# Designs tried in a protein design run: peptides against a protein of PDB entry 2C5K. Part 62

Target 1, 91 residues: chain A of PDB entry 2C5K
Amino acid sequence: EDPFQQVVKDTKEQLNRINNYITRHNTAGDDDQEEEIQDILKDVEETIVDLDRSIIVMKRDENEDVSGREAQVKNIKQQLDALKLRFDRRI

## One batch from the design tools (peptide; made by RFdiffusion4, then SolubleMPNN)

Design b2_p21_8_s2 (from b2_p21_8, 8 letters changed)
Fold by OpenDDE base, seed 5:
Structure b2_p21_8_s2 (fold): chain B 91 residues (1-91), chain A 21 residues (1-21)
Amino acid sequence: as target 1 above (91 residues)
Amino acid sequence: MDTSRLRENLEKLRKYTEELE
């Protein structure tokens, strides 16, 4: 089984959950939930590293067209960056 | 929030990648 798409799906789901949380909690707090969100964002960054690695290996060793997967990872990176800005700009 | 599924699938991805290497 190729778990790449499942990881992409799971990652985007987590980012969406955080985005929804920010919408409902636009005032920055200092509680356990805020810390958990920071941890999840860090986990997403690590996940992106692993996604990129899998693409590199697939391109090198399987000689497959990975343009679609690269676009998906790019989209996740953009989503993450936008979410970070939104999270940090809360007052 | 539950990140268990993400962590599990990430581990599968890592193993899959290692098998391709």
Scores: peptide ipSAE 0.297, ipTM 0.838, DockQ to the pose 0.795
Fold by OpenDDE base, seed 2:
Structure b2_p21_8_s2 (fold): chain B 91 residues (1-91), chain A 21 residues (1-21)
Amino acid sequence: as target 1 above (91 residues)
Amino acid sequence: MDTSRLRENLEKLRKYTEELE
């Protein structure tokens, strides 16, 4: 397995963990876990930047079909956006 | 939540990308 696929898998796993946390904690708290989730969401945003960079390099320098990888990153972005809405709209 | 695995694999991706550049 290449590093790209492993990072995709790890990223989605983190988002799923946060989603499960929100499901168990529908009321927003003010504790260390809430701050940690905010930090992880920022880490995911940075990870997406690195995934996109790797795609750009592969497309440019390796001349490979990256459409599948682009679709995977798009899916992660959609998952992130949906999760951010759930997280931010809790009361 | 443990993000160590993600960070570790992210570094592998960065190194892989750097090698392709």
Scores: peptide ipSAE 0.297, ipTM 0.837, DockQ to the pose 0.860
Fold by OpenDDE base, seed 4:
Structure b2_p21_8_s2 (fold): chain B 91 residues (1-91), chain A 21 residues (1-21)
Amino acid sequence: as target 1 above (91 residues)
Amino acid sequence: MDTSRLRENLEKLRKYTEELE
């Protein structure tokens, strides 16, 4: 089984949910939801590490073309960075 | 927010990666 694409999808969905939350809550809060978002962002960072590791292994041990997967991870990283900036800049 | 699906799929990804190693 190859769950790479599902993980990519799940990760992007989480980031989209957080982005939507920020849209609805443009001022930083101190409630449980804000803390949960911080936790999810950290989980996404760890997820990216796992995605990168899987790509490294595929490229090294299976000698597969991973350019498409690398592009997907790059996109997730960009989405995460943009979201972090948006989240942290809230007053 | 529901992160259970992500956690489940991450575990599958880790196992998949380990099998390739």
Scores: peptide ipSAE 0.297, ipTM 0.838, DockQ to the pose 0.765
Fold by OpenDDE base, seed 1:
Structure b2_p21_8_s2 (fold): chain B 91 residues (1-91), chain A 21 residues (1-21)
Amino acid sequence: as target 1 above (91 residues)
Amino acid sequence: MDTSRLRENLEKLRKYTEELE
């Protein structure tokens, strides 16, 4: 599989797992798990940087239509932002 | 949570991008 698509898939799966955790844990009570989630969210942010970089290179050097990939990254960013809001609003 | 696959595939993406540059 295309490494770009695999990373997109893996990233969305991680965000979904965190979202499910938040659903089951509406209060911050497990410090170790909460810290791990914070680390994963940071890794996702860095992953998005690499996804964007790959798109820039493909658009510039390969002159390829990257609109589909740009839409995918935009969707991940929206998912991440929504998840951060849920995570931060917990008491 | 297991993030090993994500890290592995991220490295593959970086390598692929570098080859295109």
Scores: peptide ipSAE 0.293, ipTM 0.836, DockQ to the pose 0.849

Design b2_p21_8_s3 (from b2_p21_8, 9 letters changed)
Fold by OpenDDE base, seed 5:
Structure b2_p21_8_s3 (fold): chain B 91 residues (1-91), chain A 21 residues (1-21)
Amino acid sequence: as target 1 above (91 residues)
Amino acid sequence: MDTSKLKENVKKLREYTKKLE
């Protein structure tokens, strides 16, 4: 896999881990694990910036079809948004 | 949770992107 696909895969795995945690912890906590998840979600947001940048460069400088990569990033963003919503709605 | 793999691969992505620029 190229670096882009590897990052996409890793990001998805992290979001899945968090999703599984939320499933097992539907009540918001105030422990180190909750804070760690918040940090990971922020890291994912920053990772998406890096993914988008790589797409912009590839589209601009390499003039390649990036529609597939754009769809992948869009999917990650949707997964992130859904997860953030689940995480924040916990009481 | 271990995020080391993600962080490492993000660095690789950045390097990859810089090479394309």
Scores: peptide ipSAE 0.377, ipTM 0.865, DockQ to the pose 0.842
Fold by OpenDDE base, seed 3:
Structure b2_p21_8_s3 (fold): chain B 91 residues (1-91), chain A 21 residues (1-21)
Amino acid sequence: as target 1 above (91 residues)
Amino acid sequence: MDTSKLKENVKKLREYTKKLE
């Protein structure tokens, strides 16, 4: 497993953990855990930047087919967006 | 939540990307 795939896996696992937390805490709180989740979501956004950068470099400098990797990043972005919406809409 | 693994692997990804540049 290359670094890209490992990061994809780790990112999805983090998002899944947050999703599970929201399931158990469907009412918005004001504690340290809520703040930590917000920080993790921001870190995931930065991770996506790193993933995109790696794809750009592979496409531009290595001239490799990156369609599969682009699809994976797209999936992560969709998962992140859905999670952010779920997180923010809690009462 | 523990994000240390993710952070470490992101560093590896960055280094991997740098080698490709």
Scores: peptide ipSAE 0.372, ipTM 0.864, DockQ to the pose 0.835
Fold by OpenDDE base, seed 1:
Structure b2_p21_8_s3 (fold): chain B 91 residues (1-91), chain A 21 residues (1-21)
Amino acid sequence: as target 1 above (91 residues)
Amino acid sequence: MDTSKLKENVKKLREYTKKLE
């Protein structure tokens, strides 16, 4: 199994779970779940760093076409940014 | 929320990357 693709899949699933939570909780709360979501969003940001690093190494050391992987990471970054905006704008 | 799967696979990704370096 390709660990890059697995991480991409897992990351998107996690972001979708948070998005679903926001849908059910459109008013900002002050409970443990809200703080947990903030922590998960930070974990996703760190995961993106790991994904980018893997692409850099593959491009440099394996001399492979990584354009497809770069597009996938770009998509995750866009999803993360949209989710963060939605999360922060809740009343 | 359960993030165990993500954490596990991120470790695998980092290991994979190190092997390529």
Scores: peptide ipSAE 0.376, ipTM 0.865, DockQ to the pose 0.843
Fold by OpenDDE base, seed 4:
Formats: sequence, structure tokens, C-alpha cells
Structure b2_p21_8_s3 (fold): chain B 91 residues (1-91), chain A 21 residues (1-21)
Amino acid sequence: as target 1 above (91 residues)
Amino acid sequence: MDTSKLKENVKKLREYTKKLE
């Protein structure tokens, strides 16, 4: 498995773990776990930047078809946005 | 939550990307 696909997989797994946590903790708390989740969400955002960079390089320097990879990153961004909304709207 | 695997694979991705540049 290439590094891109592994990162995609790992990123989605992290988002799923957070989503599951929110399901079990549907009210905002003031504990270390809540802060950790916020940090992970920021790390995921930076990971998406790395994914996008790899796509740009593959498209530009390797002249590879990146349509599939672009769709995967788009899906991750949508998942992240939905999760952030769910996380932030908790009372 | 354990994010070590993600961090490691992100590093691999960055190195992969760097080699393509």
C-alpha cells in the first residue's frame, strides 16, 4: 500500500474514533479528552494539507492522473467538516 | 487516543512527496 492510501485510511479511522466518542459524549466537557480531540482535529487538518501537496506534486511533476485521489481527499474534508460541526454544536 | 500510526504514515507521505518534487 502506498503512503497516500495509508494516510487516507489512518485519517478516516481517526475521524471515526472521534465520531464514536461524540456519540458516547454528546455534551461538551471540560476534560483532557475534549482537548485531545480538538488537537487531533487540527492534526487532521494539517494532514489534509499534506495529502493535497502530494496530489499537486503527482499532477505537476509526475503527470499522473490524480482524479481518484482528489475524490478521496474531498471525502475526507467532508467527513472532517461534518464532524467539526457535530463536535462544536454540543451543549 | 493513539495517533502515532497516523503521524508515522504522514511522515512517510511527506518523504514520498519530497522525492517526487
Scores: peptide ipSAE 0.375, ipTM 0.864, DockQ to the pose 0.837

Design b2_p21_8_s4 (from b2_p21_8, 10 letters changed)
Fold by OpenDDE base, seed 3:
Structure b2_p21_8_s4 (fold): chain B 91 residues (1-91), chain A 21 residues (1-21)
Amino acid sequence: as target 1 above (91 residues)
Amino acid sequence: MDISKLKENREKLIKETEKLE
């Protein structure tokens, strides 16, 4: 498994863990765990930037078909957006 | 939560990307 696929996998696992946390904590808390989740979400956003950069370089400089990778990143972005919405809308 | 593995693999991705830039 190449680094791109591993990062995709790791990112999705983190988002799933956060999603499970939200399910168990449907009301917003004011504790260290909530802050940690916010930090992880920011790290995921930065990770997506790195994923996109890798795709751009492969497409531009290596002239490789990146459609599959683009679809994977799109899926992660959708998962992140849905999770952020769920996280922020908790009472 | 432990995000260490993600950060490690992310760094590997960045380094490989930089080789192509």
Scores: peptide ipSAE 0.581, ipTM 0.917, DockQ to the pose 0.862
Fold by OpenDDE base, seed 4:
Structure b2_p21_8_s4 (fold): chain B 91 residues (1-91), chain A 21 residues (1-21)
Amino acid sequence: as target 1 above (91 residues)
Amino acid sequence: MDISKLKENREKLIKETEKLE
């Protein structure tokens, strides 16, 4: 498996883990776990930047069809946005 | 939560990308 696909998979897994945590903890806490989740979400945002960059250089320098990869990143962004909204709306 | 695997694979992706930049 190539690094891009592995990163996509790993990112999805992290977002799913956080989503599951929110399901079990629907009230915002003030502990280390909440802070860790916030840090992971930021790491995911930076990971998406790296994924997008890889797509750009593949499209430009390798002249490869990146439509599938673009769709994967779009899906991750949608998942992240939904998760951030769910995380932030907790009281 | 353990994100070590993600960090490792992200680094591999970055290095691969940098070769093409």
Scores: peptide ipSAE 0.581, ipTM 0.917, DockQ to the pose 0.831
Fold by OpenDDE base, seed 1:
Structure b2_p21_8_s4 (fold): chain B 91 residues (1-91), chain A 21 residues (1-21)
Amino acid sequence: as target 1 above (91 residues)
Amino acid sequence: MDISKLKENREKLIKETEKLE
């Protein structure tokens, strides 16, 4: 499989897992899981940078239509932002 | 939570991108 598509899939799976955790833990905690989630969210942010870079290179050097990939990254960014808000606003 | 799979595939993406930069 294309590394880009696999990374998109993996990223969404991680965000979904975190979202499910928040559903079960609607109050902010101070345990190892809370810290781990923060680390994962940072890794996802860095992953998005790598995805965007790959799109830029593909557009420039391969002269391929990247509109579909841009839409996928946009969707991940929206999912991340929504999750961050949900995570931070917990009582 | 295990993010090993993500990190592995992210590395593959980075390497592929670097070849074209």
Scores: peptide ipSAE 0.570, ipTM 0.916, DockQ to the pose 0.855
Fold by OpenDDE base, seed 5:
Order: structure tokens, then sequence, then C-alpha cells
Structure b2_p21_8_s4 (fold): chain B 91 residues (1-91), chain A 21 residues (1-21)
């Protein structure tokens, strides 16, 4: 498996873990776990930038079909946005 | 939560991308 696919998988797993945490913690807390989740969400955002950069390079320099990879990144962005909404709207 | 695996593989992706740039 190439690094791109592994990163996609890892990113989705992190988002799923956070989603499960929110399910168990429906109210916002002020503890180390809440802060860690905020940090992970920022890391995911930066990871998406790296994924997009890799796609751009492959499309430009290797002239490869990247449509599948673009769809994967789009899906991750949607998952991230939905998760951020759940996280931020907690009372 | 442990994001070490993500960070490790992200670094691999970055290095691979840089080789192609």
Amino acid sequence: as target 1 above (91 residues)
Amino acid sequence: MDISKLKENREKLIKETEKLE
C-alpha cells in the first residue's frame, strides 16, 4: 500500500475515534482530552493539505489519473466538517 | 488518543511527494 492510501486510512480512523468520543461525551468538557481532540483536528486539516499537494504533483508531473484520490480527499473533508460541527455544538 | 501512526505515514507521504516535485 502506498503512503497516500495509508494516510487516508489513518485520517479516517482518527476522525472515527473522535466521533466515538463525542458520542460518549455529549457535553463540552475542559480537560486534556478535549484539548487533544482540538489538536488532532488541526493535524487532520494539515494532513489534508499534504494529501492535496501529493495529488497536484501526481497530476502535473506524473500525468496520472487522480480522480479516485480526489474523491477520497473530498470524502475526508466532508467527514471532518461534519465532525467539527458535532464537536463545536456541544453544550 | 494516539496519532503517532498518522504522523509517521504523513511524513512518508511528504517525502515521497517532495521526490516528485
Scores: peptide ipSAE 0.567, ipTM 0.914, DockQ to the pose 0.832

## One batch from the design tools (peptide; made by RFdiffusion4, then SolubleMPNN)

Design b2_p22_1_s1 (from b2_p22_1, 13 letters changed)
Fold by OpenDDE base, seed 5:
Structure b2_p22_1_s1 (fold): chain B 91 residues (1-91), chain A 22 residues (1-22)
Amino acid sequence: as target 1 above (91 residues)
Amino acid sequence: SEEEERLKKRSKELKEKLKKFP
């Protein structure tokens, strides 16, 4: 499997796991877990930057059609934003 | 490529983080 698709898969899996955790823990009460979630969300943001960089290189240097990969990254960004909203709206 | 190596690193890091939220 190519690294791009592997990272996409891993990122979505991580976001899903956090989303499931938030579902089970709809109130912020465990500071250790909350900090870990924040760290993971930051890691995901940095991962998205790396995904975008790879797309830029493919488009510029390899002259490949990147529309599909751009759509995948867009989907991840939407998933991240939705998760951040859930995370921040917890009481 | 350098970009692929960064992605491989990210994948590894994410997989390690996944262990904290099985």
Scores: peptide ipSAE 0.288, ipTM 0.826, DockQ to the pose 0.833
Fold by OpenDDE base, seed 3:
Structure b2_p22_1_s1 (fold): chain B 91 residues (1-91), chain A 22 residues (1-22)
Amino acid sequence: as target 1 above (91 residues)
Amino acid sequence: SEEEERLKKRSKELKEKLKKFP
């Protein structure tokens, strides 16, 4: 499998699992799970940076069409932003 | 490539984190 697509898949799965957790736990806490969510969200942000770098290299050095991959990353960024907003709004 | 190796590393990291949220 293409490493880019594998990371996209794993990232979306991670965000979905956190979103489901927040649905089941809509009150903010200070337990190990809350800390783990914060760490995962940070990991996702860093993963998106790596995905973007991969696209830049494909576009610049390999001169390949990156429109599809750019759309995928855009979608992940939107999903992340929505999740962070939901996570931060919990009381 | 370097980018490919970074992505593989990220995939491994994310898969490990997934274990905490089945």
Scores: peptide ipSAE 0.290, ipTM 0.827, DockQ to the pose 0.763
Fold by OpenDDE base, seed 1:
Structure b2_p22_1_s1 (fold): chain B 91 residues (1-91), chain A 22 residues (1-22)
Amino acid sequence: as target 1 above (91 residues)
Amino acid sequence: SEEEERLKKRSKELKEKLKKFP
């Protein structure tokens, strides 16, 4: 498996785990866990930047079709945004 | 490539973070 797909997989898994945690914990209460979730979400944002960079390089240097990879990154961004909304709306 | 190495590092870091939420 190529590094791009591995990162996509790992990123989605991370977001899913956080989503499951939020489902089990509808209210914020553990400050340490809440801070950790926030840190992970920032890590995901940085990971998305790295994914986008790799697409830019592939498109520029290899002139390859990147439509599929762009769609994958778009999907991750949507998943992240939805999760951030759930996270922020908890009391 | 440089991009691949950066992504590999990201994967490793994400996997470590996953351990915090089993």
Scores: peptide ipSAE 0.288, ipTM 0.827, DockQ to the pose 0.838
Fold by OpenDDE base, seed 2:
Structure b2_p22_1_s1 (fold): chain B 91 residues (1-91), chain A 22 residues (1-22)
Amino acid sequence: as target 1 above (91 residues)
Amino acid sequence: SEEEERLKKRSKELKEKLKKFP
């Protein structure tokens, strides 16, 4: 498995685990895990930047078909945005 | 490539952080 697909897989797994945590902890509080979730979400954003950069390089320099990879990144962005909404709107 | 090395680094970091939310 290439590094791109591995990162996609790891990113989605991370988002799923956070989503599951939010489901089990649907009330925000002083839990140290709240800050950790915010940090992880920020890391996911940075990971998406790296994924996009790799796509740009593949498209420009390697002339590879990137349609599938672009769709994967789009899906991750949608998952991230949905998770942010769940996280931020907890009471 | 440099891009692949960055992605490998991200993967490693994500895997470590996954341990905080098993």
Scores: peptide ipSAE 0.293, ipTM 0.828, DockQ to the pose 0.835; fails the geometry check

Design b2_p22_1_s2 (from b2_p22_1, 12 letters changed)
Fold by OpenDDE base, seed 5:
Structure b2_p22_1_s2 (fold): chain B 91 residues (1-91), chain A 22 residues (1-22)
Amino acid sequence: as target 1 above (91 residues)
Amino acid sequence: SEEDKRLKERSKKLKEKLKKFP
C-alpha cells in the first residue's frame, strides 16, 4: 500500500491501543506511562499535519480527487479529540 | 515524493511507539 494509507492505519491503531489502555486505567497514576501517552498524542498531531500536506499536494499537483483521504484524516482528528477528552477527564 | 518520505518516517516512528502499548 501507499505511504498515506500505511500511516492512516498505523495512526488509528495507535489511538485504539491508547484508548484501550485508558479504558483499563481509568485513573492516572503512572507518570511514566502518562508521559508516554502524551508524547504519542503529540506524534499523532504532527502526523496529521503531514497527512494534510500530502492531500494538499495531491489536490494541487495531481488534481486528484482527495475526498476519501480527507474523510480519513477527519476521522483520525475526531478520534484523537475524543481520546484527548477521555485522557484529560481521568482522575 | 518528499511527502511520501515524510510519511514513511512517521510510520516508522509510530510503529516503534506501538510496541509500548500492545
Scores: peptide ipSAE 0.355, ipTM 0.855, DockQ to the pose 0.832
Fold by OpenDDE base, seed 4:
Structure b2_p22_1_s2 (fold): chain B 91 residues (1-91), chain A 22 residues (1-22)
Amino acid sequence: as target 1 above (91 residues)
Amino acid sequence: SEEDKRLKERSKKLKEKLKKFP
């Protein structure tokens, strides 16, 4: 499998798992768990940076159509932003 | 490529964290 698609899949899976956790825990829980969620969200942000970089290189060096990949990253960014909002608004 | 190497490393890191939130 293409590394880009594998990372997209893994990123969405991670975001879904955290979203499910937040759904079950509408109030902030154990400090260790909250910190772990924050760390994972940061990892996702950094992963998105690397996804964007790979798209830039593909456009520049390979001159390939990247519209589909750009749409995938856009979707992940929207999913991350929505999740961060849910996470931060918990009491 | 360097991009592929970075992505593979990111995938590895994400998978390691998955077990904390099944």
Scores: peptide ipSAE 0.351, ipTM 0.853, DockQ to the pose 0.761
Fold by OpenDDE base, seed 1:
Structure b2_p22_1_s2 (fold): chain B 91 residues (1-91), chain A 22 residues (1-22)
Amino acid sequence: as target 1 above (91 residues)
Amino acid sequence: SEEDKRLKERSKKLKEKLKKFP
């Protein structure tokens, strides 16, 4: 499988799992679990940076059509932002 | 490519964290 698509898949799966966890735990849990969620969200942010970098290189060095990949990354960013909002609003 | 190597490492890292939230 293409590494870019694998990472997109894994990133979305991680965000979905956290979102489902937050749904089951609408109030903040113990500090360890909350810290783990924050760490994963940070990993997702860094993953998005690497996805964007790969798109830049593909566009620059290979002059390939990157519109589809850009749309995928945009969607992940929107999903991340929505999840952050839910996470921050929990009491 | 270097980009592919970074992405493969990211995938591994994310998959490892997935087990914490089944």
Scores: peptide ipSAE 0.356, ipTM 0.855, DockQ to the pose 0.805
Fold by OpenDDE base, seed 3:
Structure b2_p22_1_s2 (fold): chain B 91 residues (1-91), chain A 22 residues (1-22)
Amino acid sequence: as target 1 above (91 residues)
Amino acid sequence: SEEDKRLKERSKKLKEKLKKFP
C-alpha cells in the first residue's frame, strides 16, 4: 500500500477514535487520558506536516498531479480543527 | 524515498497510540 494513503487512513482513524471518546466523555476526565489525547493531537499535527512535505516533493520533484492528495490533507486538517475545538471546550 | 520512510514511521506511531483508545 502507498505510505501516503496508509498514513491518511491511520490519521483519520485516530481522529475518529478520539472524537468518539470525547462524545462519551463530554467533560474533562482522568489527567492521564487527557494528556494522552493531547499527545495524539500533537502527533497528528506533526503527521500533517509530513504529509504536506510529501505533496510538495511530488509536485516539485516528480511533477505529479497532487490535487487529490491536497484535498485529503485539507479534509484531515478540518477534522483536526473541529476535534481540537470540541476537546478544548470541555469543562 | 525519505518521505516514504517518515510516513511509515508516522503510521507505526499512530497505530501504537491507537491502542490507548479502542
Scores: peptide ipSAE 0.355, ipTM 0.855, DockQ to the pose 0.779

Design b2_p22_1_s3 (from b2_p22_1, 13 letters changed)
Fold by OpenDDE base, seed 4:
Structure b2_p22_1_s3 (fold): chain B 91 residues (1-91), chain A 22 residues (1-22)
Amino acid sequence: as target 1 above (91 residues)
Amino acid sequence: MKEEERLKELSKRLKEKLEKFP
């Protein structure tokens, strides 16, 4: 069991689900769902911070090679940014 | 140990949030 990978997986699942929702709902009209999406996006942002903290700890305390994990976090950041853009550009 | 438990809890929260979203 690698809890870091589990967090990465769960984060990507959240982003994918929101992306699918936006695809089905290209108009910002459901206030309840809009708020929920905003909350999830904020949670993802905080999760990314936590993942970065984990990487710092692994480098410092465990002296592990974290290059692969850094690439995963970078990918999630890019996915988040793209999703935010899609979300905000909806009419 | 501490970091592992922290990440497990984080994952749990993310799963719960996912279940809440339609």
Scores: peptide ipSAE 0.223, ipTM 0.772, DockQ to the pose 0.860
Fold by OpenDDE base, seed 1:
Structure b2_p22_1_s3 (fold): chain B 91 residues (1-91), chain A 22 residues (1-22)
Amino acid sequence: as target 1 above (91 residues)
Amino acid sequence: MKEEERLKELSKRLKEKLEKFP
């Protein structure tokens, strides 16, 4: 198993769960779940930084073709941005 | 720490977070 791909998979799964939660809870709440979502979104941002670091290392130290991995990270960033917008626009 | 091990540890933490979220 590729650890990079595992991180990508886990990150997308987190975002999907949050997205499903927002669908079921279209009104912003003030409970532990809402706070946890904020924390997870922050953790995803940090995870993206870690993934980018990994790509830099692969380019520099291993001269690997990382185009596919760069595209995956870009996709996660887009998914995160869309989810943050959806989360913040709830009344 | 090797990069592979760093990513494995990161994945473990992410899974733990996922388990806490309903």
Scores: peptide ipSAE 0.222, ipTM 0.772, DockQ to the pose 0.836
Fold by OpenDDE base, seed 3:
Structure b2_p22_1_s3 (fold): chain B 91 residues (1-91), chain A 22 residues (1-22)
Amino acid sequence: as target 1 above (91 residues)
Amino acid sequence: MKEEERLKELSKRLKEKLEKFP
């Protein structure tokens, strides 16, 4: 088991579920689900910071090739940014 | 390792959030 990949997988799954929710709910609401989405997006942002820190540690302390992991985190950041834009544009 | 345990805890937290969202 690679815990880094598990975090990446779980993060992507959360973002995909939110994206699907927005597709079904293109009008902004004020219910418990909307609040939960805001909380999850915040948690994803914090998780990305933690993943970046993990990469720094692997590169500095273990001298591992981190190029693949850097690309994965970059992809998650792009997915998050696109999702946040879609979420915020709802009326 | 400390880093491995930290990431496992992050994964656990994310899974818990995922279970609460439909």
Scores: peptide ipSAE 0.222, ipTM 0.771, DockQ to the pose 0.821
Fold by OpenDDE base, seed 5:
Parts: C-alpha cells; structure tokens; sequence
Structure b2_p22_1_s3 (fold): chain B 91 residues (1-91), chain A 22 residues (1-22)
C-alpha cells in the first residue's frame, strides 16, 4: 500500500473511533477524553493539509491522475465536518 | 522520494495517535 493510502486509512480510522465514542457518550463530561478528541481533530486537519500538498506534488512532478485521491480527501473533510458538528452539539 | 518518506512518517505518527485513543 502506498503511503498516501495508508495515511487516508489511518485518518478515517481515527475519525471512526471518535464517532463511535460520541455515539457512546452523547453528553460532554469527560474532560480528559474531550481534550484528547480535540487534539486528534486538530491533527486530522493538519493531515488533510498534508494530503492536499501531496496531491499538488503528484500533479506537478508526476502528472498523475489524482481524481481518486482528491475524492478521498474530500470525503475525509466531509467526515471531519460532520464529526465536529456532532461533537459540538453534545450537552 | 522525499514525499513518500514524509507520508510514511506522517502515517507512523497517526498510528501512534490511534494507540492513545481506543
């Protein structure tokens, strides 16, 4: 598996784990875990930037078809945004 | 490639983070 796909896979796994956590914890109250989730969400945002940069490099240096990779990054962004909404709406 | 190695390192960091949060 190429490094890009590995990063995508790991990022989605992180988001899925957080999503599952929110499902089990519909109310905010565990400050330690809440802080860890915030840190992970920040890391995911930075990872998305890194993935976008990688796509730019692939287009520039290799002239590869990156449509599939762009769609994957878009999907991660959508998943992140949805997760943030669920996370912030908890009481 | 430099980019490949960068992404490999990023993946390692992400995996480490996964271990911190079940």
Amino acid sequence: as target 1 above (91 residues)
Amino acid sequence: MKEEERLKELSKRLKEKLEKFP
Scores: peptide ipSAE 0.219, ipTM 0.771, DockQ to the pose 0.880

